Peptides against a protein of PDB entry 5T59. Designs and how they scored, part 190

Target 1, 112 residues: chain A of PDB entry 5T59
Amino acid sequence: TTPTMQSTSLLTEHLGYPPISLVDDIINAVNEIMYKCTNAMEKYLMQRNIIGKKDFSDEIKIGTAKLESLLENSVDKNFDKLELYVLRNILSIPSDLLEENRFRLLHHEKLV
Target 2, 90 residues: chain B of PDB entry 5T59
Amino acid sequence: EHIRFQRLVQVCNKALEESIRKLQSWEKIHECFPNYGQTREGIENLTVCQQQVIKLWSNLSRVEFDAIFHERSIEEKLNQLDDLINKARS

## One batch from the design tools (peptide; made by RFdiffusion4, then SolubleMPNN)

Design b2_p28_8_s1 (from b2_p28_8 with K2R T3S E4Q M6L E17Q E24D E25S)
Fold by OpenDDE base, seed 5:
Structure b2_p28_8_s1 (fold): chain B 112 residues (1-112), chain C 90 residues (1-90), chain A 28 residues (1-28)
Amino acid sequence: as target 1 above (112 residues)
Amino acid sequence: as target 2 above (90 residues)
Amino acid sequence: SRSQELLEKLLNGEVSQEEIEEADSFFS
């Protein structure tokens, strides 16, 4: 079910925060994790940048940047899908509950 | 009876797994370090690095996502939502 | 935010049905 202004308002009241806030937390977290991973990778390899008297520092920096871009693109695609799915199928209110009588039920349950 | 939170966890796990899939490819890793990976030591370092990054990804995601779910009380809220829906349909 | 922008698109019907179906199929 595609979210509406009505469902968003009801879910905000129920959750105590807008549904999108949860998605924001998730996306921010995975991005932070992503950069921590790529940073760790670069640091690990930079500590091992010299092999056989050859310095591979430049290649390591370029290579880790490429991997970061690869991971970033994958994260963006997968978590865009996640956002759509969560907002439509998890953080959603079925249409039958948005009818007048059902709407009142949700409001009543919140107040009780 | 309660299905939404389980789905949330499943969706998060799949998104995380699919996101890291490219880094699980040795070929893709090696392509980023064409000369470094031609050395024995380079291959060894890249192998360890790949393994450590994947583990770090898994561990951090578990800890951070669990923290988010707790802070947002999302399991309880989704269970309540399931209950409301089931009650309305009963 | 990026997520807020996507939500606005979704609310305004600017997200294609194909994108929606792809997401549903991916997590089914």
Scores: peptide ipSAE 0.666, ipTM 0.952, DockQ to the pose 0.925; fails the geometry check
Fold by OpenDDE base, seed 2:
Structure b2_p28_8_s1 (fold): chain B 112 residues (1-112), chain C 90 residues (1-90), chain A 28 residues (1-28)
Amino acid sequence: as target 1 above (112 residues)
Amino acid sequence: as target 2 above (90 residues)
Amino acid sequence: SRSQELLEKLLNGEVSQEEIEEADSFFS
């Protein structure tokens, strides 16, 4: 189900933080990991940039940048989907629980 | 009974796997280093580099995501959510 | 944040049904 202001509030109360905060953590983490990976790749190759008296430094830098861009695009695409899925299907409250009686039950369980 | 946390883990894994898919392609790697990859040493270096990066991606993701899940107590919270939903529907 | 922006779009119904279905099918 698509998130609402009501469901977001209820989930925030339940989780102790807004649902989006978890998604933010995940996305921030993968982005950090992504750049660590590309940086490691560049450093590894730059330490091996000379072959047969030819310096491939420029090619390595450009190539690594291209791979980084490819990875960025893929990460963005996949984790945008992840965000939508998580917010709609995992960090979500079924519509029947948002009705008055069910809502009160959920709230009551939290307070008791 | 408890399904949400398992789904979260599965979704994260899928997103991670699909994100690194392009780097698993030797052809795509080689295309980024056309001249470097024409040398024996270059090919060897790229091969090792590719393998190491993929491993690094996997290892870092596992560690970092587990840390996030722990810090956010998300398994417990999602289990509780499942229980609340099931109880409400009973 | 980017995530917050996407959430706002989702809350406001600005995310297309196609995008939603694509996400669902991708992880199903």
Scores: peptide ipSAE 0.667, ipTM 0.953, DockQ to the pose 0.927
Fold by OpenDDE base, seed 4:
Structure b2_p28_8_s1 (fold): chain B 112 residues (1-112), chain C 90 residues (1-90), chain A 28 residues (1-28)
Amino acid sequence: as target 1 above (112 residues)
Amino acid sequence: as target 2 above (90 residues)
Amino acid sequence: SRSQELLEKLLNGEVSQEEIEEADSFFS
């Protein structure tokens, strides 16, 4: 179910934070991890940049950047899907609970 | 009975796995280092690097996501949500 | 944030049904 202002409000009350905050945390984390990974890769290879008499530093920098871009695109795509799925299917309130009678029950249970 | 948190974990894992899939391709890695990867030492270094970065990805994501889930108490909250929904439908 | 922007689009009905179905299919 596509989120609404009502469901967002109810979930915020239930969670103690807006549902999007969780998604934000997840997306921020994966992005941080992504850059840590690519940075680690670059550093590892840069410590091994000379083979024989040839310095591959430039190629390593460019290559790592390409991999970073590749990973960025993949992360963006997959976690955009994740956000949609989570907000619609996990952090969601079924329509029947948004109706008057069920809505009252939800609030009542929350306050008990 | 409780399904939402498990699904959240599954979805996160799927997204993580699919995101790193390209880096799991040796061909993709090698393409980024065409000359470096033509040397024996280069291939060895890239191989180790690929393995390490994938492990780092997995380890960091596990630790960080678990921390997020804990800080947000999301398992408890989602279980409660499941319970509320089930109760309402009973 | 990027996620906030996507949420706004979702709330405003600016996310295509195709994108929604793709996400559902991807994780189902």
Scores: peptide ipSAE 0.669, ipTM 0.953, DockQ to the pose 0.910; fails the geometry check
Fold by OpenDDE base, seed 3:
Structure b2_p28_8_s1 (fold): chain B 112 residues (1-112), chain C 90 residues (1-90), chain A 28 residues (1-28)
Amino acid sequence: as target 1 above (112 residues)
Amino acid sequence: as target 2 above (90 residues)
Amino acid sequence: SRSQELLEKLLNGEVSQEEIEEADSFFS
């Protein structure tokens, strides 16, 4: 079920926060984790940048950046799907419960 | 009875697993370090690095997502939502 | 935010049915 202003309002009242806030937390978290991972990779390899007589610092920086880009693209793709799925199938209210009479009942339950 | 929170956990895990899939490919890793990966020491370093970053990804994701779910009380709220829906349909 | 932008698109019906179905099938 595609979210509506009505369902969003009801869920906000139920959750104590807008449904999108949860999704924001998730997406922000994974992005933070992503950059922590790539930063760790770069640091680890930069501590091992010299092999023999060759300095691979530039290659390491470029290579890590490429991996970061690959990961960014994958994260964006997968978590865009996640957002759609969560908002439509998890943080959703069935249409039969969004009618006026049902709306009042749900509201009443929260007030009593 | 209660299905929404379980589904949330499942979808999060799937997204995390699919996101890290490319880093699990040695070929993809090696392609980013073509000359470094031609050395014995380079291969060893990349191997350890790959393993460590995947573990870091998994561990951080688990800790951070659990924290979010706790702070948002999402399991309780989704269970309540399931109950409300089931009650309304009874 | 990126997520807010996607929500707005979803609310406005700017997300294609194909994208919705892809998401559903991906997590099914």
Scores: peptide ipSAE 0.668, ipTM 0.953, DockQ to the pose 0.879; fails the geometry check

Design b2_p28_8_s2 (from b2_p28_8, 8 letters changed)
Fold by OpenDDE base, seed 3:
Structure b2_p28_8_s2 (fold): chain B 112 residues (1-112), chain C 90 residues (1-90), chain A 28 residues (1-28)
Amino acid sequence: as target 1 above (112 residues)
Amino acid sequence: as target 2 above (90 residues)
Amino acid sequence: SRSEELLQKLLNGEVSEEELQEADDFFS
């Protein structure tokens, strides 16, 4: 189910943080990992930039940048899907539990 | 009974796997280094680099995501959510 | 953030049903 202000509030109370905060942590983490990977690749290859009499430094820099772009696009695409799925299917409250009586029950369970 | 946390793990793994798929392609790696990859040493370096990056991706993602899940207590919270939903429907 | 921006789109109904279905199918 698509999140609402009501479900977000209830989940925030339950989790102790807004649902989006978890998604943010995940997305920030994967982006950090992504750049660590591409940086490591560039550094590794730049230490091996000369083969024979040729210096491939420029090609390495450009090539690594291209791979980074490819990875960025893939990460964005896949983790956008992840965000949508998580917010609708995992960090979600079924509509039948959002009725007044059910709402009170959930609140009561937290207080007791 | 408890399904949400397992689903979260599955979704994260799928997204990570699909994101690194392009880097697992030797053709994609090689085309970014067309001249470098025409040398024997270049091919060797790219091969090692590709392997190391994929391992780094896998290891870092596991460690970082586990840390996030722990810090957010998400398994416990999702289990509780499952329990609340099941209780309400019983 | 990018995630917050997407959340706002989701809340505002600016994400197409096709995109939502693609996400569901992707992780099914």
Scores: peptide ipSAE 0.754, ipTM 0.957, DockQ to the pose 0.869
Fold by OpenDDE base, seed 2:
Structure b2_p28_8_s2 (fold): chain B 112 residues (1-112), chain C 90 residues (1-90), chain A 28 residues (1-28)
Amino acid sequence: as target 1 above (112 residues)
Amino acid sequence: as target 2 above (90 residues)
Amino acid sequence: SRSEELLQKLLNGEVSEEELQEADDFFS
């Protein structure tokens, strides 16, 4: 189910943080990992930039940048989907539990 | 009974796997280094580089995501959420 | 943040049903 202000508030109280904070952590982490990977790739190849009599430094820089762009686009696409899915299907409260009586039950369980 | 955390892990793994898919393609790697990849040594270097990057991606993702899940206590919280939902429906 | 912006779109009903369905299908 699509999140609401009510469900977000309830989940924030339950989690101790807004649901989006977890998603932010995940997305920030994967982006950091992504750039570490591309940086490592560039450094590895730049240490091996000369083959025979040819210097491939420029090609390596351009090629690594292209791969970074490909990876970046893929990460954005897949983790946008992840965010939507997580917020709707994992970090979510069924609509039947958002009724007044169910809301009080959740609060009661937390306090007891 | 507890389903949400397992699903979170599965979804994260799927997103990670699909994100790295293009780097797993030798053809796509080679296309980015058309002249470098025409040399024997270049091919060897690209091959090792590809393998190392994929391993680095996998290892870092595992460590970092586990750290996030731990710091956010998300397994416990999602299990509790499952329990609350099940109890409310009982 | 990018995540916050997408959340706001989701809350405001600005994400298309097609995009939502694609996400569901992708992880199903």
Scores: peptide ipSAE 0.754, ipTM 0.957, DockQ to the pose 0.879
Fold by OpenDDE base, seed 5:
Structure b2_p28_8_s2 (fold): chain B 112 residues (1-112), chain C 90 residues (1-90), chain A 28 residues (1-28)
Amino acid sequence: as target 1 above (112 residues)
Amino acid sequence: as target 2 above (90 residues)
Amino acid sequence: SRSEELLQKLLNGEVSEEELQEADDFFS
């Protein structure tokens, strides 16, 4: 079920925060984790940049950057899907509960 | 009866798993370090690096997502939502 | 934010049915 202004308002009241806030937290977290991972990779390899008489520093920097870009694209794609799915199927209110009588029930439960 | 929180966890795990899938490919890793990966030591370093990054990804994701879910009380809230829906339909 | 932008697109019906179905299929 595609979210509406009404469902968003009701969920905000229920959750104590807008549904999008949870999604924001998740996406922000995974992005932070992503950069921590790529940074760790670069640092690890840069500490091992010289093999024999050859310095691979430039290749390591370019290679880790490529992996970072690849990971960024994957994260964006997958978590865009996640956002759409969560908002439509998890943080959602069935249409029958948006009817007047069901709306009153939700308010009643919150007030009791 | 309670389905939404479990589904949230499942969806998060799927997104995380699919996001890291390309880093799990040795071929993809090696492509980024074509000359470095032609050396014995380079292969060893890349192998260890790949393993450590995947573990780091998994561990950090678990800790951070659990923290978010706790701070947002999302399990409780989603369970309550399930209960409200079930009650309304009963 | 990027997330809020996508939400607005969703609310405005700017996300194609194909994209929505792809998301559903992905997590099914």
Scores: peptide ipSAE 0.754, ipTM 0.957, DockQ to the pose 0.873
Fold by OpenDDE base, seed 4:
Structure b2_p28_8_s2 (fold): chain B 112 residues (1-112), chain C 90 residues (1-90), chain A 28 residues (1-28)
Amino acid sequence: as target 1 above (112 residues)
Amino acid sequence: as target 2 above (90 residues)
Amino acid sequence: SRSEELLQKLLNGEVSEEELQEADDFFS
């Protein structure tokens, strides 16, 4: 189910933080990892940039940048999907629990 | 009974796996280094590099995501959520 | 943040049903 102000508030109370914060952490982490990977790749290849008296430094820099862009696009697409899925299907409250009686139960259980 | 956390892990893994899929393609790697990859040493270096980056991706993501899940106590919280839902539906 | 932006779109109903379905299908 699509998140609402009500569900977000309830989940925030339950989690101790807004649901989006978890998603933020995940997305930030994967982006950090992504750049660490591409940076490592560049460094590794730059240490091996000369082959047969030919310097491939420029090609390595350009190539790693291309791979980074490729990875960026993939990460963006996949983790956008992840965010949507998580917020709708995992960090979500079924409608039956948002009804008055069930809402009270949820709130009561949290406070007790 | 508890399903949400497992699902969270699954979707994270899926997203990670699909994100790195392009780098698992040798063709994609090679095309970025067309001249470098025409040399024997270049091919060897690219091969090792590809393997290393994929491993680094996997290892870092595991460590970082586990840390996030721990810091956010998300397994416990999602289990509790499952319990609440199940209780309400009982 | 990018995630916040997407959340706002989601909350505002600005995310297409097709995109939502793609996400569901992707992880199904």
Scores: peptide ipSAE 0.756, ipTM 0.957, DockQ to the pose 0.874; fails the geometry check

Design b2_p28_8_s3 (from b2_p28_8, 8 letters changed)
Fold by OpenDDE base, seed 2:
Structure b2_p28_8_s3 (fold): chain B 112 residues (1-112), chain C 90 residues (1-90), chain A 28 residues (1-28)
Amino acid sequence: as target 1 above (112 residues)
Amino acid sequence: as target 2 above (90 residues)
Amino acid sequence: SRSEELLQKLLNGEVSQEELKEADEFFS
């Protein structure tokens, strides 16, 4: 189910933090990892930039930048999907439980 | 009975796997280094680099995501959510 | 943040049904 202000509030109370915070952590982490990976790749190749008498430094820099861009685009797409899925299917409250009776039950259960 | 946390883990893994898929393609890697990859040493270096990056990606993501899940107590919270929902429907 | 922006779009019903279905199918 699509999140609402009501469900977000309830989940925030339950989790102790807004649902989006978890997603933020995940996305921030993968982005950090992504740049660590591309940086490591560049560093590794730059240490091996000379083959014979040819210096491939420029090609390495451009190539790693291209790979970074590709990875960045892929991460964005996949984790946008992840966010949508998580917020709708994992960190979600079924609509029937957002009705007054069920709503009170969940709220009461948390407070008791 | 408890399904949400398992789904979260699965979704994270899928997103991670799909994100790194392009780097798993040797052809894609080679395309980024057309001249470097025409040398024997270059090919060797790229091969090792590709393998190391993929391993680094996998290892870091595992460690970092597990840390996030722990810090957010998400397994417990999602299990509780499952229980609450099931209880409400009983 | 990017994630918060997407959340707002989701809350406001600005995310297309196609995108939602794609996400669901992707992780099905």
Scores: peptide ipSAE 0.752, ipTM 0.957, DockQ to the pose 0.898
Fold by OpenDDE base, seed 3:
Structure b2_p28_8_s3 (fold): chain B 112 residues (1-112), chain C 90 residues (1-90), chain A 28 residues (1-28)
Amino acid sequence: as target 1 above (112 residues)
Amino acid sequence: as target 2 above (90 residues)
Amino acid sequence: SRSEELLQKLLNGEVSQEELKEADEFFS
């Protein structure tokens, strides 16, 4: 189900942090990993930039940048889907639990 | 009974796998280095580089995501959420 | 952040049903 202000508040109370914070951590992590990977690739190839008396430094820089862009686009698409799925299907509260009685139950369980 | 955390792990794995798919294509790697990849040494270097990057991606993602899940206590919290939902529906 | 921006779109109903279904199907 699509998140609401009510479900977000309840989940924040339950988790101790807003649901989006977890998603943010995940997305930030994968982006950091992505750039570490592309940086490592560039460094590796730049140490091997001369072959047969030809300097391929420019091609390596351009090529790694292209791969970085491809990876960025893929990460963005896949983790946008991840965010939508997580917020709607994992970090979500069924509508039947958002009624007054169920709300009190969740609050009671936390206090007891 | 407990399904949410398992689902979270599955979703993360799928997103990671699909994100790195393009880099797993040799053709995609080669086309980014058209002249470099026409040399024997270039092909060798690109091959090693591709393998190392994929391994780095997999290893870092595992370590970092596990750290996030631990810091956020998400398995416990999602299990508790499952329990609350099941209890409410019983 | 990008994630917060997408959340706001989701909350505001600016994400199409097709995109939501695609996400669901992608991970199902």
Scores: peptide ipSAE 0.752, ipTM 0.957, DockQ to the pose 0.850
Fold by OpenDDE base, seed 1:
Formats: structure tokens, sequence, C-alpha cells
Structure b2_p28_8_s3 (fold): chain B 112 residues (1-112), chain C 90 residues (1-90), chain A 28 residues (1-28)
């Protein structure tokens, strides 16, 4: 179900933080990992930039940048999907529990 | 019974796997280094590099995501959410 | 943040049903 202000508030109370905070952590982490990977790749290849008498430094820099762009695009697409899925299907409260009678039940259970 | 945390893990893994898929393609790697990859040493270096990057991606993501899940106590919280939902539907 | 921006779009109904279905199907 699509999140609402009500469900967000309830989940925030339950989690101790807004649901989006978890998603933020995940997305920030994967982006950090992504750049660590591309940086490591560039460094590895730049240490091996000369083959024979030819210097491939420029090609390595360009190539690594291209791969970074490809990875960046993939990360964005996949984790946008992840965010949508998580917010709607995992960090969500079924609509039937948002009804008044069930809403009271959730509060009661939390307080007990 | 408890399904949400498992689903979260699965979704994260799927997103990670799909994100790194292009780097798993030798063709895509070689395409980015057309001249470098025409040399024997270049091919060897790219091969090792590709393998190392994929491993680094996998290892870092596992460690970092586990840390996030722990810091956010998300397994416990999602299990509790499942329990609440199950009780409400009983 | 990017994630918050997407959340706002989701809350505002600015995310297309096609995108939502695609996400659901992607992880189903």
Amino acid sequence: as target 1 above (112 residues)
Amino acid sequence: as target 2 above (90 residues)
Amino acid sequence: SRSEELLQKLLNGEVSQEELKEADEFFS
C-alpha cells in the first residue's frame, strides 16, 4: 500500500525513526560502496597503466569513468525500485489496520 | 509468520545483484578499455580487476547493509510489525 | 535527499502506476 501521513507516523513511532531513514541509509551506503569500487578499479589499473612502451593512463581514466557512469545509472534505477517497494510492501501498514478499530488495537498493543 | 525482514534482505540482495550486473559483463568491461584490452597484459589486468571489484562490491555491501540493519534494529522491528499484523487479523 | 524526493513524489501521487507496478514485479 502507498504510504500515508498516518502510516508514516505510526511506523515512525514503532521504528523510532521515519521509514525513509532506513532507505536513506541503504541508498547512501550503496553509493559509497559504488565509489569505493570504481576508485579501487581506477587505482588498480593506473598502477598497471604502462604495457610495453605504451602508456594507457588516459584510456584507463576514461574507461573507469564510463564504468562508473554505468554503475551509477544502474544503482539509481535499482534502488529507486527498492525504495518504492520497501515503502509500499515492507515498511507499510495494511489498510485494514489503519481503520479506527484496528488503529486502537495497535496503540493498545504498543502500550502494553 | 515473520516475512518482512526476509523480504527486505531479498530485495536488497536483488537490487545489489542487478546493479553490479553490467560490471559482470566482460564485453562491457572490454568496451571501456578497447586498446588496453587488446594487449595480453591488459586483458589479464582487466580480468583480475573485474573479479576484485565484484568481490569488493559483494563484501562491502554485506558488511554495510548488515551494519545498517543492526543499527536500525530492523529485524526486530519488522518482526514486531508482523506480529502486530497477525494479531490484528486473528 | 534523493530518497526523500522520491518519497514526496510517491506521497503526492507523482509516481506513475507503471513505475509502481514495475517495482512490485521486479521484486516479486
Scores: peptide ipSAE 0.754, ipTM 0.957, DockQ to the pose 0.891; fails the geometry check
Fold by OpenDDE base, seed 4:
Structure b2_p28_8_s3 (fold): chain B 112 residues (1-112), chain C 90 residues (1-90), chain A 28 residues (1-28)
Amino acid sequence: as target 1 above (112 residues)
Amino acid sequence: as target 2 above (90 residues)
Amino acid sequence: SRSEELLQKLLNGEVSQEELKEADEFFS
C-alpha cells in the first residue's frame, strides 16, 4: 500500500516519529558502515603497500576507490528497494483501517 | 500474529547481504588490484582484507541496526500495529 | 536526503510500477 498523508500522519502518531525517519536512520547507518569498511580496507592495504621493492600505494588507493564505488552502487540500489518495500508493506496501514469506522477505532485505541 | 518486525529484520538482512555480495567475489576484488594481486603477498593481503571487511560489514550492521531498532522502539510499535490490524479484522 | 527524495517520488506517484514490483519481488 502506497503511503498517503493520512497513513503517514497516523503512523507518525503511533510511532512518535515519521516513518521515513526510521528509513533515514537505516540508510544513514549503512552508508556510514560502508565508508568505514572501505576506509578500513584502504588502511589495511596501505600498511602493506610495499611488496619487495615495489610500492603499490597508488594502485591500492585507486583499487579501494573502485570498490567503494561498486559498493555505493549496490547499497543505493538495494536500500532504495528496502525503502520502497518498508514504506509500502511494513510501515503501512491497510485500507480497511483507513476507513471511517476503523480510523476512529485506531485513533481511540491510541489515545487510551 | 506479529509479522511486521520480523519482516523488517528480514528485509534489512537481505539488503545488507545483497549489498556486500560483490565484495564477496574474489574476482571483483582482484580486478581492482591487478598488479598487487599478482604477488603472493598481495594475494594474501587481499584475502585477509576481503575477509575482514565482510566481517566488519556484518558486525557493524548488526550493532548499528539493533541500536536503531531499539532507539526507535520499532519492534514494540510494529507489534502494536499488528495487534491493531488484527483487532480490526476480527 | 536521498530517502526523503524517494519518499516524495513515491508519494507523488513518480516511482514506476516496475520498480515497485521489483522491490516487492526482491524481498518476497
Scores: peptide ipSAE 0.753, ipTM 0.957, DockQ to the pose 0.872; fails the geometry check

